Peptides against a protein of PDB entry 7BDX. Designs and how they scored, part 205

Target 1, 212 residues: chain A of PDB entry 7BDX
Amino acid sequence: EMGAAACTLLWGVSSSEEVVKAILGGDKALKFFSITGQTMESFVKSLDGDVQELDSDESQFVFALAGIVTNVAAIACGREFLVNSSRVLLDTILQLLGDLKPGQCTKLKVLMLMSLYNVSINLKGLKYISESPGFIPLLWWLLSDPDAEVCLHVLRLVQSVVLEPEVFSKSASEFRSSLPLQRILAMSKSRNPRLQTAAQELLEDLRTLEHN

## One batch from the design tools (peptide; made by RFdiffusion4, then SolubleMPNN)

Design b2_p21_5_s2 (from b2_p21_5, 15 letters changed)
Fold by OpenDDE base, seed 1:
Structure b2_p21_5_s2 (fold): chain B 212 residues (1-212), chain C 212 residues (1-212), chain A 21 residues (1-21)
Amino acid sequence: as target 1 above (212 residues)
Amino acid sequence: as target 1 above (212 residues)
Amino acid sequence: SEGAKRAAQEGLAAATETELR
């Protein structure tokens, strides 16, 4: 209870750039983000059977942790910190996104995908994420999720790769050969306007890359 | 572990006025401070035998909570919030200061006394604390502590009462009849310069009140 | 571009989604 309350408050205040700088300027940031990864991993590993009620203190605690990471990644110094000093946390997020089944822990998936998207704003972060082993298969696995919000944030991350020629060129052959085009086309017809727009924009970007 | 790390970060960032405003501006502040009091109470009640190592995760967690309360009380809006909306927390702090034995949990006592001192900066806060049942006996109990830092912060709280005629007049008879004058005189000869100064200033303030 | 991505940053993960229990 108290831990979840404290993390929730820390998440709320971490929406401020000055608070992110204060978190990172302390000697305790490294340890905090190390334990964050371990805590999220422990939570995901505990899910093997029991539907942990999404509203449990444990779930809310892990959501707050993922929210803090997302807010840190929203700031330039936070992205630099994560990519330079907390790579283990990024590796953990990628791993956990692979370990979670379609439809499992949707809110946590969304927060983790938002954090990876924020990291991908910087070329350093995008390179690190996209060069991770199994990254392209992971994107397609995540895009198979029944949740529209998960799929939206996956499409945004895919678009971040497609919009960076230096990154896309390295994986273009694998990307083109494995692209779930029919799934993206289906999403471009979604009743969810955000998902529809994201899928349409990605299809336009991909068409531009085929003609160049 | 993770809870203690999160609370420690929240404590660090709560040194900023803007962060205190952000904490209090949320719909979650009331619940956080309610659980804070309960968590501190649970910790103190668990001390009945085992020297919880002062460096344990539990101890560090409770120290961080007391530090957050102190930082909130350092700001005008935080004092207003504590005295208007979190009186139960103030009552809990007063209770726990009475329950702790001399020499027990010195660091926690100091943080709690600092929070009460910060609350006493406002006349509303000073009135509330000083009108609490057993307040004057509690001050003398706390002044019997062997720790110089505990005694220093007790003397500062006593001085806050003595310097406010509207508050002091209500308890002047009880205060004068129970004043541990010999203890304060002994502290005015301390080798600790901060304790020595605080005791000397209080003795001067008391002499001024006897002649008026 | 990085500029276009930055404009779309997910910075406001509001604490509103977590019920304090």
Scores: peptide ipSAE 0.024, ipTM 0.800, DockQ to the pose 0.059; fails the geometry check
Fold by OpenDDE base, seed 4:
Structure b2_p21_5_s2 (fold): chain B 212 residues (1-212), chain C 212 residues (1-212), chain A 21 residues (1-21)
Amino acid sequence: as target 1 above (212 residues)
Amino acid sequence: as target 1 above (212 residues)
Amino acid sequence: SEGAKRAAQEGLAAATETELR
């Protein structure tokens, strides 16, 4: 309980860039983000079977941790920190996104995907995550999720790859051969306007890349 | 472990006034400070017998909580919040300071005393804590501590009472009848310069009040 | 461009509405 409350407050205040700088400027940042990955992993491992109530203190704690990581990744120095000093955490997030089934832990997936998207704003971050083993298959696995918000953040992450020629060129063959085009086309017709727009924009970006 | 790490980061960033405002501006502040008191109480209750290592995650967690409370109390809106909305926490801190023996949990005592001193900057806060049952006996109990830093913060809190005529007048009789003058005189000769100065200043303030 | 991506940075300040029940 208290840990979840403290972590939730830290999440709330980490929406400030100055707070993110303060977190990272301390000597405790490395340890914190190291343990964060382990805690998130332990939580996901515990989900095998019993429907832990989404409203549990443990769930809230893990959501707050993921939220903190996302807010850190929203800042340039935070992205640099994560990519240089917290790669294990990024690898853990990628792994956990793969370990979770479609429809499982939707809120956590969204937060983790938001963190990865924020990391992808930095070219170094984008390179790191996109060169991770199984990254392209992971995107398609995640895009099979029934949740519109999960799919939205996956599409945004895909767009980050597609919009960076240096990154896209390395995986263009794999990307084109495995692209779930019919799924993305279906999303471009979604009743969710954000998902619809994201899918349409991605389809336009992909068409532009085929003509170049 | 993770809770202690998160709480320690929250403590660090709560040194900023803007972060304190952000903590208090949310809907989670009341619950956080309510649970804080309970957590601190549970920790102190667990100390009956086994020398819990001062370096335990639990100790660090409780120290961080006390540090957060102290930082909140350092800000005007934080003092107002604590005195209006978190009285149970203040009562808990006073109780825990009484429950702890001389030389026991020195670091926690210092943090709690710092929080009470910060609360005492506000006249409403000073009134509230000084009118708490057993407050004057508690000050003398705490002043029996062998730790110079504990004693320093007790003397500062006593000074806050003495310097406020409206507050001091209500308890002046009890204060004068129970004042451990010999102990304060001994502290005015301390090798610790901060303790020495605080004791000397308090003795001067007390002399001024006897002549008026 | 990195600049266009930066404008879409979702600061998760808004998602904190999960009520601590």
Scores: peptide ipSAE 0.022, ipTM 0.801, DockQ to the pose 0.046
Fold by OpenDDE base, seed 5:
Structure b2_p21_5_s2 (fold): chain B 212 residues (1-212), chain C 212 residues (1-212), chain A 21 residues (1-21)
Amino acid sequence: as target 1 above (212 residues)
Amino acid sequence: as target 1 above (212 residues)
Amino acid sequence: SEGAKRAAQEGLAAATETELR
């Protein structure tokens, strides 16, 4: 209980840039983010197909951790720190997104995807994530999720790849050969307006790249 | 491990007034401070005379909690919040200070005493604490501690009572009848300069009150 | 005075907090 409450407060206050700077300026930042990855991994491994009550203290704790990582990644110095000093955490997040089944731990997936998206704001972060083993298959695996919010955040991450020529050029062949175009087209007709818009924008970006 | 790390980071960032305001402005503040008291109480009850390794994750977690409370009490709005909305936490801290033996959990005692001192900066906080059952006996019990830092922070809290006529008048009879004057005189000769100064100042304040 | 007590206020070591947006 108390750990979840404290971590949730830490998540809440990390929305401030000054707080993120203070977290990173402390001598404990490296250890914190190292343990964060391990904790998230242990949680995901414990789920063993059971519908964990989303409202459990354990779940809330892990959500808060993922939220902190997301808020840190929302700041330029935080992105630099994560990519330079906490790559293991990024690798862990990518691995966990692959290990989770479609429809499993939807809220956590969203937070992890938001974190990766924020890291992708920096070219160095985007390069690191996109060059990770199995990254493209992972994106398509995640797009098979029945949850509209999961799919939305995957589409945004895909867009980050597509909009960066230096990154996209390296994976362009694999991307084009494996693109779930019919799935994205179906999303462009979704009743969810955010998902619909994200899918439409991505389809437009992809069309622009075919003509160049 | 992770709970202690997160809570330690929360402690560190709570040194900022803006962070304290953010903690208090959140809808989770009440719950957090309620659970804080319960957690500290459970820890102290678990000590069962065993020299807990001061460096255990559990100890660090509780120290961080006490630290957060101290930093919150360091801010005017934090003092107001604690006295208006988290009185149970203050009662718990007072109880725990009574339950701990001399020389037991020295670091935690110091943090709790610092928290109470910070609350005592406000007249309303000082009134609340000083009107708590057994407050004066508790001060003398704590002054029997062999630790100079514990004694220092007790002397500062005693000074807060003595310097406030409205508070001191209510307890003046009990205070005068039970004052461990010889102990305070011994502290005024301590090799610890901070303890020496605090004891000397208190003795001067007490002399001033005898002549009025 | 409240002012004199404020000057003697004990701050704990700075640690950093994060907000959920």
Scores: peptide ipSAE 0.017, ipTM 0.788, DockQ to the pose 0.053; fails the geometry check
Fold by OpenDDE base, seed 3:
Formats: structure tokens, sequence, C-alpha cells
Structure b2_p21_5_s2 (fold): chain B 212 residues (1-212), chain C 212 residues (1-212), chain A 21 residues (1-21)
């Protein structure tokens, strides 16, 4: 209980850039993010077979942790920190996104995807995550999620890859060959306007790349 | 482990007034400080007979909690919040200071005393804590502590009472009758310059009050 | 460009997951 409450408050205040800088400027940051990855992993492993109580202290705690990571990644120095000093956490997030089944832990997936998107703003971060083993299959696995918010954030991450020629060129063949085009087309017709727009934009970006 | 790490970071960032305002502006503040008191109480109760590992995650967590309370009390709106909305926490701190033996949990006592001192800057806060049952005996109990830092913070809190005529007048009789003058005089000769000065100043303040 | 991505970055998350979305 208390840990979850403290972590939730830390998440809330980490919405400030100055707070993120303060977190990172301390000697505790490295340890904190190391344990964060382990904690998130332990949580996801504990879900096997159990009906996840979304309102459990454990769930709240992990959501807050994922939120903190997202907020850290939302600023330039935070992205630098994650990419340079907390790669294991990024690896863990990618792994956990793969371990979760479609429809499982939707809220956590969204937060993790948001964090990865923020990391992708830094070209070095985008390179790091996109060069991760199984990254492209992971994107398509995640795109099979029934949740519109999950799919939205996947599409945004895909767009980050597509919009960066230096990254996209390395995986363009695999990307084109495995692209779930029918799924993306279906999303472009979604009743969810955010998902619809994101899918349409991605389809436009992809068309532009085929003509070049 | 993770809870202690998160709480420690929250403590660190709470050194900012803006962070304290952010904590208090959220809907989670009341719950957080309620659980804080309970957590601190549970910890102190667990110490009975055990050699406290000062470096345990539990200890670190409780120290961080006490640190957060201190930082909240360090600002005007934080004092207002504690005095108006978290009186139970103040009661708990007073109780725990009484439950702890001389020399026991020195670091925690210091943090709790610092929080009370900060609360005492607000006249309403000073009134609240000074009107708590057994407050004067508690001060003298704490002044029996062998730790110079504990005694220093006790003397500072005593000074806060003495310097406020409206508060001091209510308990002046009990205060004068129970004052461990010999102990304070001994502290005025301490090799610790901070303790020495605090004891000397308090003795001067007390002398001034006897002549008025 | 990083500039374009930066403009599209996720907002700094609030204290609740709902506020983060």
Amino acid sequence: as target 1 above (212 residues)
Amino acid sequence: as target 1 above (212 residues)
Amino acid sequence: SEGAKRAAQEGLAAATETELR
C-alpha cells in the first residue's frame, strides 16, 4: 500500500521537467531504474493464470513506475539518460511487451508504448529500440491487440521508425514483407478518431516511401 | 526494495517547494499522509526487541517518509495542510517520539523532531502540538537522549514554545516546574557547538521570561 | 526529424493513468 502510494505521488510530480531533472541528478537514479525494470518484470511474470486485479496495489505500483519512465523519456535529458545508462530497462520494456498477450494488461502496455515512443524522439533511442531483436515482429504482435489505445501507440511508434530514413532503411525489407497492411487499413476505418487518423497518416507515410 | 527506492526519490525531490505544492495539490495527498503515519507506527512497533538494521529497506523507507513530512512542513502551505488535514500524522509523530527509548532510532527521531519544529513555525501548528497530551513530559523524555542531534532538535522545539507567549503562558507553570535545568546547563557546556549554542540561547530566553 | 517528433511527444504524465492517456 504505502509503496504504491509513494510511487504514485512520484509519478504525479514527475510530470514536471524540473522534477525529472532532480531525479536524474541524484545518485539514486541508476539504482531506481534498475529495480524498476526488475519490478515490472516480476509483476508481469506473476500474471500468468491470475485474473489481474487492476486496482491492486501491485498494479498501481507498476503503472506508476511505467508512468515515471514515460515522464523521464518525455524530456531530452531523460531520453539521454535512458539510452545511455538504463538500456536494461528499455530491453525489459520491449520484452514485457512481447510477453503480454493481446488484451492483457492494456493499461501497462499503453504506458510502456508511450515510454518507447518518447525514447524514439531521440535518434539514438530510436536506433537502440529498433535494432532490438524481434522488434518488427513485436510491433505486429502488438498491433494485433484488440485495444484501440494499444494499437494507436503502436502505430505512433511505427511512424517514428518510418519517418527516420536512417532507421527505416536498415529494416525496410523486413518491414515491407511483414507489414500487416490489412490490419492497418482496418484501423484507418476505425470509429476511434485518434486511431483512424494515426492509421491514415501511417498509410500516407508508407505510400510516400514506396514512391521514393 | 522498490518501494524504498521510490520513496527515497520522492523525499529527494520534495526538497523543492514546487514539488511539495504538487504533492499537496493532488487528490492523493490525504491518503498518502494517512498511510504514512500508519507505516511509521508499524515500523516503530516492529522494533521491539530487534536490532534495527538501519540500512534495511524498511528503515530507509521510513526515513524517507519522515523526510517527506519534514519537507512538507518546511513550507507555509505544507504546514497548513498538516495542521488542518493531517493531524493524525502529527499525533502519530508525537506518539512515536514517546515510544522510542533514549538512543533508539536516533535518525528517525531527528527527522520527526525536524518535522515538528517546522510545524511549530505555524502558530496554529505550535498550538496543536503543544496542547497535545503529555507534550512537556515528552520534551524532557527526549532531552534525556544521549544523542546530541536529538537533543539539539528538542531544544529548538522547546525554544519555539518559549518564544511564543500565547503558547508558553498556557503551560508556563508545568514548564517551569518540570524543566530539567541541570540537563540544559550541561548541554550549554557541550563540545558540540550547535548544541552548546542552542542550550545557551534557550537559557537566555528562559531568564528573560523570569524577569518579565 | 527529432524536432517533429519532439512536438508530437507524449505529454508528461499526471498522477493517474487516466490522466496520462
Scores: peptide ipSAE 0.023, ipTM 0.801, DockQ to the pose 0.051; fails the geometry check

Design b2_p21_5_s3 (from b2_p21_5, 16 letters changed)
Fold by OpenDDE base, seed 4:
Structure b2_p21_5_s3 (fold): chain B 212 residues (1-212), chain C 212 residues (1-212), chain A 21 residues (1-21)
Amino acid sequence: as target 1 above (212 residues)
Amino acid sequence: as target 1 above (212 residues)
Amino acid sequence: SEGAERARQLGLAAATETELR
């Protein structure tokens, strides 16, 4: 319980850029983020198909960890740190997103997707995550989620790829051949305005790429 | 391990006044500090006379917790919070300082004493801790510690009492009758310059009070 | 591209516990 409480507070204060810099400026950052990945992995593996109570201390702990990673990735130096020094964590997040079933651990998926999106802001981060094995299939797997927030963050991550020609060109063929167009079209008609807008914008971006 | 790592990072960033304000401004502070006391108590009770390895995850976790409390107490709003809303934690710290033997858990004692000293900066905090049952005997018990840093922080806490007439007057008789004068005199001759100075200053303050 | 990076930056998301409720 105390670990979860401490981690939750750390998550809260990590919303500050100065706090992120302080975390990364210390000699404990590498170890912390290494163990973070392991902890998240252990949690996901423990779910074994059972819906663990979202209010469990373990769940809250993992949410806080994912939140911290997200907030770190929101800062330029944090992105640089993650991509340069905590690649295993990024790989773990990608793996865990693949291990989770549609509708499973929605909040955790949202946080992990937010972290990946934030990492994708920088070209180096975008290159790293997009070149991960099975990245494109993973996006489509995640896009099958019934949760609008999960889908929203997947669409945003897809858009990050689409808007960067250097990255998109490397996977354009796979992307086009496997694109779940009907699913994205359905999202463009969603009652969720954020999801609707994201899907519409992505469709427009994709149309623009087909004409160039 | 992850809990200790997270707590250690939280300790590090809690050196910032803004972070302390953020911790206290949230709705998790009360719970966090409540569990903090329980965790520290559990740790001390587990020692059962055995010197637990100072490098254990549990030890590091408790050190970080004590460090966080200390850093919170270093800030005016933090002192107010602790004295108003986390009195049980203060009581626990006082109790644990009594439960630990001379030479036992030196680093933890230092952190706990630092926290009490910081709390004592405010009159309300000073009143609260000094009016705790067995406070004066506890000071003398702690002053028997072979560690110079422990003794230093005890002397500083004693000085906080001595310099506040409203507080000192309430316990002056007990204080004078039980004062380990020879021990303080020995500390005034310590090779540790910080301890030496603190003991000398306290002796001067005490002499001034005897003439008034 | 710089333009693409700027566009992504506009979509930057910080995670707070309150936003996930």
Scores: peptide ipSAE 0.043, ipTM 0.824, DockQ to the pose 0.034; fails the geometry check
Fold by OpenDDE base, seed 2:
Structure b2_p21_5_s3 (fold): chain B 212 residues (1-212), chain C 212 residues (1-212), chain A 21 residues (1-21)
Amino acid sequence: as target 1 above (212 residues)
Amino acid sequence: as target 1 above (212 residues)
Amino acid sequence: SEGAERARQLGLAAATETELR
């Protein structure tokens, strides 16, 4: 209980750039983010059988960890740190997103996807994530999720790839050949306005690329 | 391991006034400080037999908790919060200081004493602590510690009481009748310059009160 | 490209605890 409470407070204050700088400027940052990845991995591996109540201390603890990573990635120096010094954590997040079944651990998926999107703001981060083995299949796996928020954040990440010619050119063939177009078209008609807009914008971006 | 790392980071960033305000402005502050007291109490109660290595994750976790309390108490709004809304935590700290044997958990004692001293900066905090049952006997119990840093912080807390006439007048009789004068005199000759100075200043303050 | 990076920055969101509840 205390660990979850402490992590939750740390998550809350990490919304400040100054706090992120303080976290990263210390000598314990590397260890913290290493253990973060391990802890998240252990949590997901433990889910195989027991309906872990989403409200458990363990769940809240892992949510806070994912939130901290997201907030760190929201800051330029944080992105630099993650891409330069904590790549294993990024690899872990990608792996965990692949290990989770559709509908499983929705909140954690959203947080992890938000962190990856934030990392993708920097070209170096976008390159690293998009060049990860199985990245395109992973996007489609995640897009099969029934949760609109999961799908929204996947679409945003896809858009980050599509809008960067240097990155998209490397994966364009695989992307076009495997694109779940019918699924994205269905999302463009969603009653969720955020999902609808994201799907429509992505479809427009894709159409523009086909004409160029 | 992860809990200790998170708490340690939270401790580090809590040195900032803005972070303290962020912690206290949230809806989780009350719960956090409630659990903090319980966690510290559980740790101390677990010490009865096993030489808990001072370097254990559990020890570091509790040190970080005590550090957070100290940093919160270093800020005016933090003192107000602790004295108004987390008195049970202050009671717990006083109790734990009494439960620990001389030489036991020295670092934790120092942090807890620092937190109490910070609380004593406000008259309301000083009144609350000094009016706690057994406070004067507790000071002398702590002053029997072989550790110079423990004794130093006890002397500082005693000085806070002695220098406040409104508080000292209420306990003056008990204080004078039980004062371990020989022990304080010995400390005034310590090779530790901080302890020496604190003991000398306290002796001067006490002499001034006897002549008034 | 600088333009693509700017476009991504417009979508930047901090994960606040309140937004995920």
Scores: peptide ipSAE 0.044, ipTM 0.822, DockQ to the pose 0.033; fails the geometry check
Fold by OpenDDE base, seed 3:
Formats: C-alpha cells, sequence, structure tokens
Structure b2_p21_5_s3 (fold): chain B 212 residues (1-212), chain C 212 residues (1-212), chain A 21 residues (1-21)
C-alpha cells in the first residue's frame, strides 16, 4: 500500500521537467529504472488470464511506474537517458506489449505505448525501438486490440516511424506487407474522433509515401 | 525493493519547494501522510531489541518517509499542511521518538527530530508540538541518547521552545525542573563542535531567561 | 530529420493518473 502511494506521488510530480532532471541527476536513476523493468515484467507474468484487478495496489504501482517512464521520456534529457542508459527497460516494454493479449491491461498498454512514442521523438530512440526484433509484427499485434486508446497510441507510434524517412526506408517492405491496412481503414471510420483522425492522418501519410 | 527505491527517489526530489507544492497540490497528500505515519509506526513496532539492519529495504523505506516529512516541513506551505491536516503524523513522530531506546534507530531519530524542528519554525507548529502530552519528559529522554547528532537535534528543538516566550512561559516551571542541566553542561564541553555550540547557546539562552 | 522530430514533438504526451480514469 505505502509503496504504491509513494510511487503514485512520484508519478504525479514527475510531470515536471525539473523533477525529471532531479531524478536523473542523482546516482540512483540507473538502479531505479532497472528495478522498474523487472517489476513490470514480474507483474505481467503474474497475471492469470484476462482478469486484472485495476484497483489493486500492485496494479497501481505498475501504472505509476509506467507513468514515470512516460513522463521521463517526455523530456529531452529523459529520452537521452532512456536510450543511452536504460535500453533494457525499453526492451522490457516492447516485450511486455507483445506478451499482453488484446484487451488485457489496457491502461498499462496505453502508458507503455505513450512512453515509446515519447522515446521516438528522438531519432536515436526511434531507431532503437523500430530496429527491435519483431517490432513490426508487434505493431500489427497491438493494432488488433479492441480498445480505441490502445489503437490510437499504436497508430501514433506507427506514424512516428512513417514520418522518418531514414527509419521507414529500412523497413518499408516489411511494413507494407504486414500492416493491417483494412483495420486502419476501419479505424478511420471510428466513432472515436481521436482514433478516426489518427487513422486518417496515417493513411494520408502512407499514400504520400507510395507516390514518392 | 521497488517501493523503497521509489520512496527514496521521492525523498530526493522532495528537497525542492516546487515538488513539495506539487505533492500537496494533489488530492493524495492526506492519504499519503496518513499511511506514512502508520508505516513508520509499524516499522518501529517490528523492531526487536537494539538491532536494526540499516541497509534493509524496510529501513531505507522508513528513512525515506521520514526524509520526505522533513523536506515537506522545510517549506512554509508544507508546515501549514502538517500542522493543519496531518496532526496524527506529528503525534506519531512524537510517540515513536518516545518508544525508541537511546541508541536505537539513530538515523531515524535524527530525521524525525529534524522534521519536528522544521515544524517548530511556525509558532502554530511549535505550540502544537510543545503542548503534546509528555513533550518535556520526551525531550529529557531523548537527551540521554549516546549519539551526538540525536542530542544536537534535541537541543535545537529545545532552543526553539526556549526562544519563543509564549510557548516557554507556559512550560517554564516543568521545563526547568525536568531539564537535565548537568547533561547539557557536559554537552557544552563535547568534542563535537556542533553539539558543543548548540549546548553553549542553549545554556546562554536559559541564563538570559533566568534574569528576566 | 529535424522536421520529423519536430512533428513528433507536437504529439508529446505526459501521463497523469487522472487521464487514465
Amino acid sequence: as target 1 above (212 residues)
Amino acid sequence: as target 1 above (212 residues)
Amino acid sequence: SEGAERARQLGLAAATETELR
């Protein structure tokens, strides 16, 4: 209980750039993010089936950890730290996104996807994520999620890849052959306006790339 | 392990006034500090004898919690919050300081005493602490500690009481009758220069009050 | 590219607990 509460407060204050700098300016950041990855992995491995008690202390703890990673990645120095010093954590996030079933741990998936998107702001971060083994199949897998928010954040991450020629060019063939285009088209007609817009924008970006 | 790490980071960043404001600006502060008191109490109750594994996760967790309270109390709005909304926590700290034996949990005692001293910066905080049942006997009990840092922070808290006429006048008779003056005199001859200075200053303050 | 990075920055999101409720 207390651990989850403390971590939740840390998550809340980590929205500040100065707090992120303070976290990273200490000598404990490396260890903290190492244990973070292990903790998130342990949580996901402990899940039985599709049932998650969202209000459990353990769930809240992992949500807060994922939130902290997201907020760290929202800052330039935080992205640099993650990509340079915490690659194992990024690998863990990618692995966990693959291990979770569609519809399983929706909120956690959203946070993890948000963190990856934030990391992708830097070209180095984008390259690292996109060059991860099974990255493109993972995107396809995640796009099968029934949750609109999960799908939205997947589409945003896909867009980050598509908008960077150096990254997209390396994976263009695999990307086009494995992207569930019909699913994206369906999302462009979604009643969720955010999902609809993201899907439409991605479709436009993809069409532009086909003509070039 | 992860809880202690998160709490330690929260402690570190709580040295910032803006972080303290962020902690208190949320809707979770009350609950957090309530659980903090309970956690500290549980830890002290779980101690067997004089032995404490200082490097244990539990010890580090409680140190971090006490550190957070100290850092919150270092800020004006934090003191106001503690005195107005977290009196139970202050009561807990006072109780725990009484329950710990001389030489037991030295570092925790120092942090708790630092927090009380910081709270005492406000007249309202000083009044609340000094009017707590058994406060003066508690000061005497704490002055018997063999640790110079504990004694130093006790003397600082005593000085806060002595320097406030409105507070001191109410307790002057009990204070003079129960204060271990010979012990303070011995401290004024300590090889520890900080303790020596604090004891000497307090003796001077007490002498001044006897002549007024 | 610098342009692509800027475009991604426009989509930057911080996570708050309230947003996930």
Scores: peptide ipSAE 0.048, ipTM 0.825, DockQ to the pose 0.035; fails the geometry check
Fold by OpenDDE base, seed 1:
Structure b2_p21_5_s3 (fold): chain B 212 residues (1-212), chain C 212 residues (1-212), chain A 21 residues (1-21)
Amino acid sequence: as target 1 above (212 residues)
Amino acid sequence: as target 1 above (212 residues)
Amino acid sequence: SEGAERARQLGLAAATETELR
């Protein structure tokens, strides 16, 4: 309980750039993010296939960890740190996103996807995550989620790839051959305005790439 | 391990006034400090009489908690919060300082004494802690500690009382009758410069009060 | 590209606990 409370407070204050700098400026950052990945992995592995996201101290703890990673990745120096010094954590996040079933641990998936999107803001981060084995199939797996917020953040991550020619060119063939176009088209007609807009923008971006 | 790491990072960043404000501005502050007191108490109660401060994740966790309390009390709004909304925590700190034997958990005692000193900066905080049952005997119990840093922070807390006429007048008789003058005189001759200075200053303050 | 990075920066999301409730 105390650990979850402390971590939640740390998550809250990590929205500040100065706090992120302070976290990273200490000699404990590397160890913290190493254990973070392990803790998140242990949590997901403990989930039975039929067990949904429990409102527990453990769940809150893992949410706070994912939130901290997201907030760190929101800052330029934080992205640099993650991509240079915490690649195992990024790999863990990608793995966990693949391990979770559609509809399972939705909030956690959203936070993890937000963190990956933030990492993808930098070209180095985008290259790293997109070159991860199974990245494209993972995107489509996640896009099959019934949750609109999960799908939204997947679409945003796809946009990061599509808008970067250097990255997109490397995976263009695989991307085109496996693109769940009907699913994206369905999302462009969603009643969720954010999802609708993101899907529509992505479709426009894809059309622009076909004509160029 | 993860809890200790998160709490330690929170301790580190809590040195910032803005971070303290952010911690207190959330709806989780009350619960956090409530559980903090319970956690610290559980730790101290788990200590056997012969067991010294262990270099463990649990110890580090409790140190971080005490450090956070100290840093919160270092800020005006933090002192106000503690004295108004977390009195049980202050009572717990006083109790734990009494429960620990001389030489036991020295670092924790120092942090707890620092937090009490910071609270005593405000008249309201000083009044609250000094009116706690057994406060004067507690000071003398702590002043018997062989550790110079513990004694230093006790002397600083005594100075806070002595320099406030409204508080000192209420306890002057008990204070004078139980004052370990020989111990303080010995400290004024310490090889530790900080302890020496603090003891000398206190002796001067006490002499001034006798002549006025 | 620098342009693509700028575009992604506009979508930067800080995760607050309040947004996930």
Scores: peptide ipSAE 0.045, ipTM 0.824, DockQ to the pose 0.035; fails the geometry check

